Peptides against a protein of PDB entry 5VVV. Designs and how they scored, part 27

Target 1, 276 residues: chain A of PDB entry 5VVV
Amino acid sequence: FLCGVVEGFYGRPWVMEQRKELFRRLQKWELNTYLYAPKDDYKHRMFWREMYSVEEAEQLMTLISAAREYEIEFIYAISPGLDITFSNPKEVSTLKRKLDQVSQFGCRSFALLFDDIDHNMCAADKEVFSSFAHAQVSITNEIYQYLGEPETFLFCPTEYCGTFCYPNVSQSPYLRTVGEKLLPGIEVLWTGPKVVSKEIPVESIEEVSKIIKRAPVIWDNIHANDYDQKRLFLGPYKGRSTELIPRLKGVLTNPNCEFEANYVAIHTLATWYKSN
Target 2, 276 residues: chain A of PDB entry 5VVV as posed
Amino acid sequence: FLCGVVEGFYGRPWVMEQRKELFRRLQKWELNTYLYAPKDDYKHRMFWREMYSVEEAEQLMTLISAAREYEIEFIYAISPGLDITFSNPKEVSTLKRKLDQVSQFGCRSFALLFDNIDHNMCAADKEVFSSFAHAQVSITNEIYQYLGEPETFLFCPTEYCGTFCYPNVSQSPYLRTVGEKLLPGIEVLWTGPKVVSKEIPVESIEEVSKIIKRAPVIWDNIHANDYDQKRLFLGPYKGRSTELIPRLKGVLTNPNCEFEANYVAIHTLATWYKSN

## One batch from the design tools (peptide; aimed at target 1 L82)

Design b2_p16_1_s1 (made by RFdiffusion4, then SolubleMPNN; from b2_p16_1, 9 letters changed)
Fold by OpenDDE base, seed 2:
Structure b2_p16_1_s1 (fold): chain B 276 residues (1-276), chain A 16 residues (1-16)
Amino acid sequence: as target 1 above (276 residues)
Amino acid sequence: MEKYKKSLERYKEAAL
C-alpha cells in the first residue's frame, strides 16, 4: 500500500530542504511514499525533453538518497502530454533517455502523467492510434518494459476523476482502453468523483476499479489549494472511509502549496491509514 | 505557454 504525499500542485515547487523535512515527517508518521510531480518544474512538464544539468542531477541524486535514508519510496513523475507526439519514435527515445538519466540518479520508481491535457491527438498520432487512450497506453507500456518493469510504476489518466469521464466512469471508452491494454503491473492514479473530492465513496472506487481492472492509487486533492490562492486547507483528512484501504493500492495526498500548512493534512492521513 | 495556461484554467474551473 502506497501512502504519502504527491508534490503535484501548480505554483512554486518545494525546495530541497522542505522535501527532506517531508521525508523525515513521512518516516516518523509511518508513511512510505513521495511522488515527485511539481507541475511548474520545467523539466517535469513543459520542457520534459530536456535532460537535467550536472547541478540539477546532483540535487536530484541528493534528494533520492535522502528519501532512501528515510525509507521513503521516491517516485519520479514526468508529464510529457502537453506536446508529445506519441507516434514519433524520436519522442519515445527522448522520454527513454530522460528516464535513464533519472534511473542513474538511483531512482527505481516512476510515473507517467497525462493529467490536465487536451484530449485531441495531432494528425500523425490519429493515423497510428485508434484513440488517445491507445496512444497513452502504448507509450506507457513501452516505457514500463524498457525500464525493466520496475516494482512501482504509475500512470495518471487524462480522465483521472469522475467529472472528466465521458460519458461517465463505467462507460468511458478511454478508461476501458486503459483497463484492457495497460500492463497489469502498472498502477493507475485516480482522484475520486471530482478534481477536489469532498468525499470518496466506496462505491465510486468499486466502479472505477471495475473499468480499469485494478485497485487505484488515490491522488487526493482534498488539501490542494493551487486552484485558489486565497484559501488554505488546514482541516483533517476526512470524507474517506477506512473501508477504502483494502480497495486501494494507495493514497497520495496533494496538499497545500505552502509546505508549512500541511502538518495536519499529512498527520491525519497517517492516522487514517493506521486506523485500518 | 498557451497549452499550459489552458490546462491550468481547465483544472481551476473543475476544482471550484
Scores: peptide ipSAE 0.585, ipTM 0.943, DockQ to the pose 0.908
OpenDDE base, seeds 1, 3, 4, 5: peptide ipSAE 0.093, 0.070, 0.071, 0.083; ipTM 0.820, 0.814, 0.817, 0.814

Design b2_p16_1_s2 (made by RFdiffusion4, then SolubleMPNN; from b2_p16_1, 7 letters changed)
Fold by OpenDDE base, seed 2:
Structure b2_p16_1_s2 (fold): chain B 276 residues (1-276), chain A 16 residues (1-16)
Amino acid sequence: as target 1 above (276 residues)
Amino acid sequence: MEKYEKSKERYKEAAL
């Protein structure tokens, strides 16, 4: 069970000292996972093709080493979906080289994120892939296999919540393709019925699990404030029955952008997790 | 840049 934090927000990423402090807190609270997915890391999303500089490499190596020190699984995410051509072998090779670099930093767990992107494929991809889901699954499976089938590999679907599913969760051709064709060792991220789910009913997890043919990892936006930085979400982790725990592969909270605001959010997630 | 801003806006509109 993956339980911890995703740094997955839009806005100023946390500094390395904050991330190290996070790992210390995660360990103390018996949480086990950190997903590195800061939207405003240029080399994560906008410039995903760009290799890390020497200085950036040193920082990431230090960060990954710190996660290991605190027994926190460091998952490196990349979001190539803004402008990748899935059918272009050069693009796939570029993605492989980027993840090879991160592997050299000591990273062993990875994620491919296709959140918040356009559903339209380019003309070249339309000639090769029968759907957007087929394109995403193809590259995800290839990367997963290329990396030697790492123990933890996450996929974030473009339809990552109930409200993004067309026509709905149980009938989504996109999610059906993901469920049928995504290799079984790849985990699927899900935010619940909504992008920001006030509640995640058990039935909603059973529904998505059926179509994706696996228990999801919750990317939990309950404390996310990047959509409205005038607000801070200081309340406890709530609206998730502990009955979800045996039906999930994990929960990663994507909390407030302001690192200092997240004590209650993360601590109460830990309490929730340990209450099962 | 434009694609990133559109991505961010898609999220924000759906999160509100």
Scores: peptide ipSAE 0.674, ipTM 0.957, DockQ to the pose 0.950
OpenDDE base, seeds 1, 3, 4, 5: peptide ipSAE 0.663, 0.660, 0.666, 0.656; ipTM 0.955, 0.955, 0.955, 0.954

Design b2_p16_1_s3 (made by RFdiffusion4, then SolubleMPNN; from b2_p16_1, 6 letters changed)
Fold by OpenDDE base, seed 2:
Structure b2_p16_1_s3 (fold): chain B 276 residues (1-276), chain A 16 residues (1-16)
Amino acid sequence: as target 1 above (276 residues)
Amino acid sequence: MEKYEKSKEAYKKAAL
């Protein structure tokens, strides 16, 4: 069971010392996972093709080593979906080289994220792939196999919550393709009924699990504030029954952008997790 | 940048 934090927000990424402090807190609270996915890290999303510099490499190696010291699984995410051409072998090779570099830093767990992108493929991809889901699954499976089928590999769908599913969760052709064609060793991220889900009912997890043919990892935006800079979410982790735990592969909270605001959010997630 | 900003604003609107 993956339980911890995804740094998955829009806005200024956390500094390395904040991330190390996070790992210390996660260990202390018996949480086990950190997903590196800061949207405003240029080499994660906008400039995903760019290799890390020597200085950036040293920082990431130090960060990954710190995660290991605190027995926290460091998952490196990349979000190529803004401008990747899925049918272009050069794009696939560029993605492979980027993940090879991160593997050299000592990273062993990875994620491909297709959240918050246009649902339309380019003309070249339409000639090769039957749908956007087929394109995403193809590259995800290829990268997963290229990396030697790492123990933890995550996929974030474009339809990552109930409100993004067309026509709905149980009838989505996109999620059906993901469920049928994504390799079984790849975990699927899910956010619940909405982008920000006040509640995640057990029935809603059973519905999505059926179509994706696996238990999801929750990317939980309950404490996310990147959509409204005037708000801080200082309340406890709530609106999730502990009956979800045996029906999930994990829960990763995407909390407030302000690192210092997240003590209650993360601590109460840990209490929730240990209550089952 | 334009695609990034457009996607960010779409997310923000959907999160509210």
Scores: peptide ipSAE 0.690, ipTM 0.959, DockQ to the pose 0.947
OpenDDE base, seeds 1, 3, 4, 5: peptide ipSAE 0.686, 0.661, 0.685, 0.680; ipTM 0.959, 0.955, 0.958, 0.958

Design b2_p16_1_s4 (made by RFdiffusion4, then SolubleMPNN; from b2_p16_1, 9 letters changed)
Fold by OpenDDE base, seed 5:
Structure b2_p16_1_s4 (fold): chain B 276 residues (1-276), chain A 16 residues (1-16)
Amino acid sequence: as target 1 above (276 residues)
Amino acid sequence: MEKYKKSLEKAKKAAL
């Protein structure tokens, strides 16, 4: 069971010292996972093709080493979906080289994120792939196999919540393709019925699990404030039954952008997780 | 940057 934090918000990324402090807190609270997915990291999303500099490499190596020191699984995410051409072998090879670089930093767990992108394929991809889901699954499977089938590999679908599913969760052709064609060792990220789910009913997890043919990892936006930075979500982790735990592969909270605001959010997630 | 961030924030807000 993956339980911890995703740094998955828009806004100023956490500094390396905040991330190390997070790992110490995660270990102390018996949480086990950190997903590196800061949306405003240029080399994560907008410039995903760009290799890390020597200085950035040293920082990431130090961060990955710190995660290991605290027995925290460091998952490196990349979000190529803004402008990748899935059918272009050069794009696939560029993604491979980027993940090879991160593998050299000692990273062993990875994520491909296709969240917050347009559903439209380019003309070249439309000639090769039957749908956007087929394009995403193709590259995800290829990258997963290329990396030697790492123990933890995550996929974030473009339809990552109930409100993004067309026509709905159980009938989504996109999620059907993901469920049927995504390799079984790849985990699927999900935010619940909404992007920010006030509640995640058990029935809603059973519905999505059926179509994706696996238990999801919850990307939990309950404490996310990047959509309204005038608000701080200081309340406890709530609106999730502990009956979800046996039906999930994990829960990763995407909390407030302000690192200092997240003590209650993360601590109460840990209490919730250990109450099962 | 700003235009895409605003579009994504708007998409995220529209799903709330």
Scores: peptide ipSAE 0.100, ipTM 0.824, DockQ to the pose 0.438
OpenDDE base, seeds 1, 2, 3, 4: peptide ipSAE 0.078, 0.084, 0.082, 0.075; ipTM 0.811, 0.806, 0.822, 0.810

Design b2_p16_2 (made by RFdiffusion4)
Pose (drawn by RFdiffusion4):
Structure b2_p16_2 (pose): chain A 276 residues (1-276), chain P 16 residues (1-16)
Amino acid sequence: as target 2 above (276 residues)
Amino acid sequence: TLHEEAKEAYEKAARE
C-alpha cells in the first residue's frame, strides 16, 4: 500500500539535499513512497524527450541511492502530454530511450502523467486511434510491457477528479475506456471530487472504483500552495475518512512548495496512515 | 505557450 509525498507542484522544485531530509522524515514516520513529478523541472515535462546530462545523471543516481539507503520507494514520473504524437513510432521510441536512461539510475518504479493537456489530438493521431483515451492507454500499456512490467506503475488521467469528468464520473467515454483497456498491473491516480478536495466521500471513491475497475491512488492536493502566492497550509490532514485506507491503493500528498512548511502536512498524513 | 496555459488553467481550477 503506497503512502507518502508527490513533489508534483508548479514552481521551484526541491533540491537533492531537501529530498534526502525528506526521505529521512518519511522513514522516522513510516511512509513508503516518493513520486518525483515536479512540473517545472524541465526534463520531466517541458523537454521530456531530452536525456539527462552527465552531471544531471550523477545527481539522479545519488538521489535514487539515498532512497534505497532509507528504503523509500522512488517512482519517477514523465509527462509527454503537451506535444507527444501518440501514433508516430519515433516519438514512442524516444519515450522508451528516456525511460531506459532513468531505469539505469536504479529506478524500478515509473509513472506516466497526463493531467492538464489540451483534450484533442493532431491530424496524424486521429486516424490510428479512435479516441483520445485510446491513444494514452495504448502508449501506457506499450511502455508498461517494455520496462518488464514493473512492480509499481502509475497513470494519471486527463480526467483526474470529479469536476473534470465529461459529462459526469459514471458515464464518461474517457473514463469508460480506461477502466476496460488499461492493464490490471497499472495504477490510476485520482485527486478527489475536485482538484483540491475539501473532503473525499467514501461514496465518491466507491463510485470511481466503478469505472476505473481499481482502487485508485490519491494524488492529494489538500496542502498544495502553488496556486496562490499569499497562501500556506500548516493545518492537519483532514476531511479524509479513516475508512478509506481499505478502499485505496494509496495516498501521495502534493504539499506546500516551501519544503520546511511541510512538517505538519506529512506528520498528520503519517498518524492517519496508522489507525488503518 | 501550452505549458503556461496549462498552469493558468490549473490555478483557476484550484482556486475554485

Design b2_p16_2_s1 (made by RFdiffusion4, then SolubleMPNN; from b2_p16_2, 9 letters changed)
Fold by OpenDDE base, seed 2:
Structure b2_p16_2_s1 (fold): chain B 276 residues (1-276), chain A 16 residues (1-16)
Amino acid sequence: as target 1 above (276 residues)
Amino acid sequence: SAYEKAKKAYFEAALK
């Protein structure tokens, strides 16, 4: 069971010292996972093709080593979906080289994220793939196999919550393709009924699990505040029955952008997790 | 940009 934090918000990423402090807190609270997915880290999303510099490499190696020190699984995410051409073998090779570099930093867990992108394929991809889901699954499976089928590999769908599913969760051709064609060793991220879900009912997890043919990892935006910089979410992790735990592969909270605001959010997630 | 369009869509959806 993956339980911890995804740094997955828009806005200024956390600094290395904040991330190290996070790992210390996660260990103390018996949480086990950090997903590196800061939207405004340039080489994660907008410039995903760009290799890390020597200085950036040193920082990431140090960060990954710190995660290991605190027994936190460091999952490196990349979000190529803004401008990748899935059918272009050069793009696939570029993605492989980027993940090879991160593997050299000591990273062993990875994620491919296709959240917050346009649902339309380019003309070249339409000639090769039957659907957007087929394109995403193809590259994800290929990368997963290329990396030697790492123990932890995550996929974030474009339809990552109920309100983004067309026509709905249970009838989504996109999610059906993901469920049927994504290799079984790849975990699927899910956010619940909404982008920010006040509640995540058990029935909603059973519904999505059926179509994706696996228990999801929750990317939980309950404490996310990137969409409203005038608000801080200081309340407890709530609206998730502990009956979800045996039906999930994990829960990763995407909390407030302000690192210092997240004590209650993360601590109460830990209490929730240990209560079952 | 594709980034700004998607970010805006997320922000709007987060408020629903």
Scores: peptide ipSAE 0.715, ipTM 0.970, DockQ to the pose 0.922
OpenDDE base, seeds 1, 3, 4, 5: peptide ipSAE 0.651, 0.678, 0.697, 0.693; ipTM 0.958, 0.964, 0.967, 0.966

Design b2_p16_2_s2 (made by RFdiffusion4, then SolubleMPNN; from b2_p16_2, 9 letters changed)
Fold by OpenDDE base, seed 2:
Structure b2_p16_2_s2 (fold): chain B 276 residues (1-276), chain A 16 residues (1-16)
Amino acid sequence: as target 1 above (276 residues)
Amino acid sequence: SKYEEAKKRYFEAALK
C-alpha cells in the first residue's frame, strides 16, 4: 500500500530542504511514499525532453538518497503529454533517455502522467493509434518494459476523476482501453469523483476499479490549493472511509502549495491509514 | 499555450 504525498500542484515547487523535511515526517508517521510531480518543474512537464544539468542532477541524486535514508519510496514522475508525438520513435527514445538519467540518480520507481492535457492526438498519431488511450498505453507499456518492469510504476490517466470521464466512469472507452491494455503491473492513479473530491465513496472506487481492472492509487486533492491561492486547507483528511484501504493500492495526498500548511493534512492521512 | 489552457481547465474543474 503506497501512502504518502504527491508533490503534484501548480505553482512554486518545494525546495530540497522542504522535501527532505517531508521525508523525515513521512517516516515518523509511518508513511512510505513520495511522488515527485511538481507541475511547474520545467523538466518534468513543459520541457520534459530536456536532460537535467549537472547541478540539477546533483540535487536530485541527493534528494533520492535522502528518501532512501528515510525509507521513503521516491517515485519520479514525468508528464510528456503536452506535446509528445506518441508514434514518433525519437520521442519515445527521448523519454527513455530522460528516465535512464533519472535511473542513474538511483531512482527505481517511476510514473507517466497524462493529466491536464488535450485529448487530441496529432495527425501522425491518429494514423498509428486507434485512440488517445491506445497511444498512452502503448508508450506506457513500452517504457515500463524498457525500465525492466520496476516494482512501482504509475500511470495517471487523462480521465483521472469522475467528472473527466466521457461519458462516465463505467462507460468510458478511454478507461476501458487503459484497463484492458495497460500491463497489469502498472498502477493507475485516480482522484475520485471530482478533481477535488470532498468525499470518495467506496462505490466510486469499486466502479473505477472494475473498468481499469485493478485497485487504483488515489491522487488525493482534498488539501490542494493551487487552484485558489487565497485559501489554505488546514482541516483533517476526511471523507474517505477506512473501508477504502483494502480496495486501494495506495493514497498519495497532493496538499497545499505552502509546505508549512500541511502538518494536519499529512498527519491525519497517516492516522487514517494506520486505523485499518 | 497548451500548458496554460490545461492549467485553466484544471483550475476551473477544481472549483466545481
Scores: peptide ipSAE 0.707, ipTM 0.970, DockQ to the pose 0.929
OpenDDE base, seeds 1, 3, 4, 5: peptide ipSAE 0.684, 0.660, 0.686, 0.680; ipTM 0.966, 0.962, 0.966, 0.965

Design b2_p16_2_s3 (made by RFdiffusion4, then SolubleMPNN; from b2_p16_2, 9 letters changed)
Fold by OpenDDE base, seed 1:
Order: C-alpha cells, then sequence, then structure tokens
Structure b2_p16_2_s3 (fold): chain B 276 residues (1-276), chain A 16 residues (1-16)
C-alpha cells in the first residue's frame, strides 16, 4: 500500500530542504511514499525533453539519497503529454533517455502522467493509434518494459476523476482501453468522483476498479489549494472510509502549496491509514 | 499556451 505525499500542485515547487523535511515527517508517521510531480518544475512538464544539468542532477541525487535514508519510496514523475508525439520514435527515445538519467540518480520508481492535457491527437498519431488512450497505453507499456518493469510504476489517466469520464466512469471507452491494454504491473492514479473530491464513496472506487481492472492509487486533492491562492486547507483528512484501504493500492495526498501548512493534512492521513 | 489552457481547465474543475 503506497501512502504519503504527491508534490503535484501548480505553483512554486518545494525546495530541497522542504522535501527532506517531508521525508523525515513521512518516516516518523510511518508513511512510505513521495511522488515527485510538481507541475511548475520545468523539466517535469513544460520542458520534459530537457536533461538535467550537472547542478540539478546533484540536487536530485541528494534528494533521492535522502528519501532512501528515511525509507521513503521516491517516485519520479514525468508529464510529456502537453506536446509529445506518441507515434514518433525520437520522442519515445527522448523520454527513455530522460528516465535513464533519473535512473542513474538512483531512482527506481517512476510515473508517467497524462493529467491536464488536451484530448486531441496530432495527425501523425491518428494514423498510428485508434484512440488517445491507445497512444498513452502504448508509450506507457513501452517505457515500463524499457525500464525493466520497476516494482512501482504509476500512470495518471487524462480521465483521472468521475467528472472527466465520457460518458461516465463505467462506460468510458478511454478507461476501458486503459484497463484492457495497460500492463497489469502498472498502477493507475485516480482523484475520486471529482478533481477535488469532498467524499470518495466505496462504491465509486468499486466502479472505477472494475473498468481499469485494478485497485487505483488515490491522488487525493482534498488539501490542494493551488486553484485558490486565498485558501489554506488546514482541516483533517476526512470523507474517506477506512473501508477504502483494502480496495486501494495507495493514497498520495496532494496538499497545500505552502509546505508549512501541511502538518494536519499529512498527520491525519497517517492516522487514517493506521486506523485500518 | 497548452500548459496555461490546461491549468485553467483544472482550476475551473477544482472549484466545482
Amino acid sequence: as target 1 above (276 residues)
Amino acid sequence: SAYEKAKEKYFEAALK
């Protein structure tokens, strides 16, 4: 069971010292996972093709080493979906080289994210792939196999919540393709019925699990505040029955952008997890 | 940009 934090918000990423402090807290609270997915990290999303500099490499190696020291699984995410051509072997090779570099930093767990992108494929991809889901699954499976089938590999669908599913969760052709074609060792991220789910009913997890043919990992936006800079979410982790735990592969909270505001959010997630 | 449009759609959806 993956339980911890995803740094997955829009806005200024946390600094390395904050991330190291997070690892200390995660260990102390018996949480086990950190997903590196900051939307405004340029080489994560907008400039995903760009290799890390020597200085950036040194920082990431130090960060990954710190995660290992605190027994936190460091998952490196990349979000190529804004402008990748899925059918172009050069794009696939570029993605492979980027992940090879991160592997050299000591990273062993990875995520490929297709959240917050347009559903339209380019003309070249339409000639090769029958749907957007087929394109995403193809590259995800290829990367997963290329990396030697890592113990932890995550996929974030473009339809990552109930409200984004067309026509709905149980009938989505996109999610059906993901469920049928995504290799079984790849985990699927999900935010619940909404982008920010006030509640995540057990029945809603059973519904999505059926179509994706696996238990999801919750990307939980309950404490996310990137969409409203005037708000801080200081309340407890709530609206999730502990009965979800045996029906999930994990829960990763995407908390407030302000690192210092997240004590209650993360601590109460840990309490929830240990209450099962 | 594609990034900005996607971010805006996310923000709109997060407020619903």
Scores: peptide ipSAE 0.666, ipTM 0.961, DockQ to the pose 0.941
OpenDDE base, seeds 2, 3, 4, 5: peptide ipSAE 0.086, 0.072, 0.076, 0.659; ipTM 0.813, 0.795, 0.808, 0.961

Design b2_p16_2_s4 (made by RFdiffusion4, then SolubleMPNN; from b2_p16_2, 9 letters changed)
Fold by OpenDDE base, seed 2:
Structure b2_p16_2_s4 (fold): chain B 276 residues (1-276), chain A 16 residues (1-16)
Amino acid sequence: as target 1 above (276 residues)
Amino acid sequence: SLYEKSKERYKEAALK
């Protein structure tokens, strides 16, 4: 069971010292996972093709080493979906080289994220793939296999919550393709009924689990505030029954952008997790 | 930019 934090917000990423402090807290609270997915890391999303500089590499190596020190699984995410051409072998090769670099930093767990992108494929991809889901699954499977089928590999679907599913969760051709074609060793991220889900009902998890043919990992935006800079979410982790725990592969909270605001959010997630 | 469009798409959806 993956339980911890995803740094997955839009806005200023946490500094390395904050991330190290996070790892200390995660260990103390018996949480086990950190997903590196800061939207404003240019080499994560906007310039996903760009290799890390020597200085950036040193920082990431240090960060990954720190995660290991605190027995936190460090998952490196990349979000190529803004402008990748799935059918272009050069793009696939570029993605492979980027993940090879991160592997050299000591990273062993990875994620491919296709969140918050346009549902349309380019003309070249339309000639090769039957659907956007087929394109995403193809590259995800290829990368997963290329990396030697790492123990933890996550996929974030474009339809990552109920409100993004067309026509709905249970009937989504996109999610059906993901469920049927995504290799079984790849975990699927899910955010619940909404982008910001006040509640995640058990039935909603059963519904999505059926179509994706696996228990999801929750990317939980309950404490996310990157969509409204006027808000801080200081309340506890709530609206998730502990009955979800046996039905999930994990929960990763994407909390407030302000690192200092997240004590209650993360601590109460830990309490929730331990209550099972 | 594609990034800004992505961010706005998210923000609009997060408020629903």
Scores: peptide ipSAE 0.736, ipTM 0.972, DockQ to the pose 0.951
OpenDDE base, seeds 1, 3, 4, 5: peptide ipSAE 0.734, 0.722, 0.732, 0.728; ipTM 0.971, 0.969, 0.971, 0.971

Design b2_p16_3 (made by RFdiffusion4)
Pose (drawn by RFdiffusion4):
Structure b2_p16_3 (pose): chain A 276 residues (1-276), chain P 16 residues (1-16)
Amino acid sequence: as target 2 above (276 residues)
Amino acid sequence: TERHEAAKESYIEAAK
């Protein structure tokens, strides 16, 4: 069961030294996972096709090392959603070559994120693929095979919270396609009824497990501050029923950008991780 | 670049 932090916000990402202290903290409080997905570390999203330079690679390896040294599982995320051409094989291959490079840093766990992308496709893609959801699942599955079908592997759908489902959660062509076609070994990230969910009703998640055909992984935006300059969140982890742990694969908290402000955010996540 | 910034603005709007 996956529990911990996703560094998944817009803005100045954390540095290696902050992530080491993060791993030591996750262990002192018994959490198991860290998802690397900062939006503005350019090779994660903006330049996803680009390989890490020599010194960048030295940094990532040293990072994946301290993750084992503290036994925190390290999941690496990549976001091709902005401009990838799903049908073109050179494009599919560059993704593998990039995911290969990171596999050789010590990385076993991977994620493909597709949040916040223009919903429709290029002229070339609309031929080979029936719908937008078809294209993502095809690549997500093809990639899931190539890496030797890894232990933990996450998929973040374009429709990743209740508000974002067209027309509703239950009868959505995008969501319908995912639950049926996406492989049973691939986890699905979900964010609650809204992007920043005030509360996560047990009925809403049971409802979601309907169409996804899985217990989804929560990408929790409760303490995220990347969307309002004046705002910071030092409150407890709240509005999440303890009765949820049995019904979910995990909860990864996407916290404040200011690293040291995240003490309460992670500790309260940790106490609640107990009690179920 | 434009696509990224548009996605970021959409996110900020939705978060608020």

Design b2_p16_3_s1 (made by RFdiffusion4, then SolubleMPNN; from b2_p16_3, 9 letters changed)
Fold by OpenDDE base, seed 1:
Parts: sequence; C-alpha cells; structure tokens
Structure b2_p16_3_s1 (fold): chain B 276 residues (1-276), chain A 16 residues (1-16)
Amino acid sequence: as target 1 above (276 residues)
Amino acid sequence: MELYEKSKEEYFKAAL
C-alpha cells in the first residue's frame, strides 16, 4: 500500500530542504511514499525533453539519497503530454534517455502522467493509434518494459476522475482501453468522483476498479489550494471511509502549496491509514 | 464547495 504525499500542484515547487523535512515527517508518521510531480518544474512538464544539468543532477541525487535514508519510496514523475508525438520514435527515445538519467541518480520508481492535457491527437498519431488511450498505453507499456519493469510504476489517465469520464466511468471507452491494454504491473492514479472530491464513496472505487481492472492509487486533492491562493485547507483528512484501504493500491495526498500548512493534512492521513 | 471543485476543473481547462 503506497501512502504519503504527491507534490503535484501548480505554483512554486517546494525547495530541497522542505522535501527532506517531508521525508523525515513521513518516516516518523509511518508513511512510505513521495511522488515528485510539481507542475511548474520546467523539466517535469513544459520542457520534459531537456536533460538535467550537472547542478540539477547533484540536487536530485541528494534528494533521492535522502528519501532512501528515511525509507521513503521516491517516485519520479514526468508529464510529456503537452506536446509529445506518441508515434514519433525520436520522442520515445528522448523520454527513455530522460528516465535513464533519473535512473542513474538512483531512482527506481517512476510515473508517467497524462493529466491536464488536450484530448486531441496530432495527425501523425491519428494515423498510427485508434484512440488517445491507445497512444498513451503504447508509450507507457514501452517505457515500463524499457526500464526493466520497476516494482512501482504509475500512470495518470487524462480521464483521472468521474467528471472527466465520457460518457461516464463505467462506460468510458478511454478507461476501458487503459484497463484492457495497460500492463498489469502498472498502477493507475485516480482523484475520485471529481478533481477535488469532498467524499470518495466505496461504490465509486468499485466502479472505477472494475473498468481499469485493478485497484487505483488515489491522488487526493482534498487539501490542494493551487486553484485558490486565498485559501488554506487546514482541516483533517475526511470523507474517505477506512473501508477504502483494502480496495486501494494507495493514497497520495496533494496538499497546500505552502509547505508549513500541511502538518494536519499529512498527520491525519497517517492516522486514517493506521486505523484499519 | 461545489464552486471550488468546478473552479479547479475550470482552472485546469483554462491552463490548457
């Protein structure tokens, strides 16, 4: 069971010292996972093709080493979906080289994210792939196999919540393709019925699990505040029954942008997890 | 609460 934090918000990323402090807190609270997915990290999303510099490499190696010191699984995410051509072997090779570099930093766990992107494939991809889901699954499976089938590999679908599913969760051709064709060792991220789910009913997890043919990892936006800079979400982790725990592969909270605001959010997630 | 959930979905759509 993956339980911890995703740094997955828009806005100023946390500094390396905040991330190291997070790992210490995660270990202390018996949480086990950190997903590196900051939307405004240039080499994560907008410039995903660009290799890390020597200085950036030293910082990432230090961060990954710190995660290992605190027994926290460091998952490196990349979001190539803004402008990748899935059918282009050069794009696939560029993605492979980027993940090879991160593997050399000592990273062993990875995520490929297709959230918050246009649903339209380019003309070249439409000639090769039957749908957007087929293109995403093809590259994800190829990357997963290329990396030697790492123990933890995550996929974030473009339809990552109930409100994004067309026509709905149980009938989505996109999620059906993901469930049928995504390799069984790859985990699927999900935010619940909505992007920010006030509640995540057990029945809603049973519905999505059936179509994706696996238990999801919850990307939980309950404490996310990137959409409203005037608000801090300081309340407890709530609206999730402990009956979800045996029906999930994990829960990763995407909390407030302000690192110092997240004590209650993360601590109450840990209490929830240990209450099962 | 529903307004902010919609606002986040709208924010993500506006960032596209």
Scores: peptide ipSAE 0.050, ipTM 0.780, DockQ to the pose 0.087
OpenDDE base, seeds 2, 3, 4, 5: peptide ipSAE 0.040, 0.045, 0.038, 0.040; ipTM 0.739, 0.774, 0.726, 0.728; seed 4 fails the geometry check

Design b2_p16_3_s2 (made by RFdiffusion4, then SolubleMPNN; from b2_p16_3, 11 letters changed)
Fold by OpenDDE base, seed 1:
Structure b2_p16_3_s2 (fold): chain B 276 residues (1-276), chain A 16 residues (1-16)
Amino acid sequence: as target 1 above (276 residues)
Amino acid sequence: MEKYLKSKERARKAAL
């Protein structure tokens, strides 16, 4: 069971010292996972093709080493979906080389994210792939196998919540393709009925699990504030029954952008997890 | 409430 934090917000990323402090807190609270997915990290999303500099490499190696010191699984995410051509073998090779570089930093767990992108494929991809889901699954499976089938590999679908599913969760052709064609060792991220789910009912997890043919990892936006930086979400983790735990592969909370605001959010997630 | 949540979903995507 993956339980911890995703740094998955828009806005200023956390500094390396905040991330190291996070790992210490995660260990202390018996949480086990950190997903590196900051949307405004230059080389994570907008410039995903760009290799890390020597200085950036040293920082990431130090961060990954710190995660290992605190027994926290460091998952490196990349979000190529803004401008990748899935059918272009040069793009696939560029993605492979980027993940090879991160593997050299000592990273062993990875995520491919296709959240918050347009559903439109380019003309070249439409000639090769029958749908957007087929294109995403093809590259995800190829990357997963290329990396030697790492113990933890995550996929974030473009339809990552109930409100984004067409026509709905149980009938989505996109999620059906993901469930049928994504290799069984790859985990699927989900935010619940909504992007920011006030509640995540058990029945809603049973519905999505049936179509994706696996238990999801919850990307939980309950404490996310990137959509309203005038607000801090200081309340407890709530609206999730502990009966979800045996029906999930994990829960990763995407909290407030302000690192210092997240004590209650993360601590109450840990209390929730240990209550089962 | 639902209109506000749809506004949040759009605001998260509009930070693009």
Scores: peptide ipSAE 0.134, ipTM 0.817, DockQ to the pose 0.108
OpenDDE base, seeds 2, 3, 4, 5: peptide ipSAE 0.131, 0.126, 0.086, 0.111; ipTM 0.817, 0.802, 0.800, 0.807; seeds 2, 5 fail the geometry check

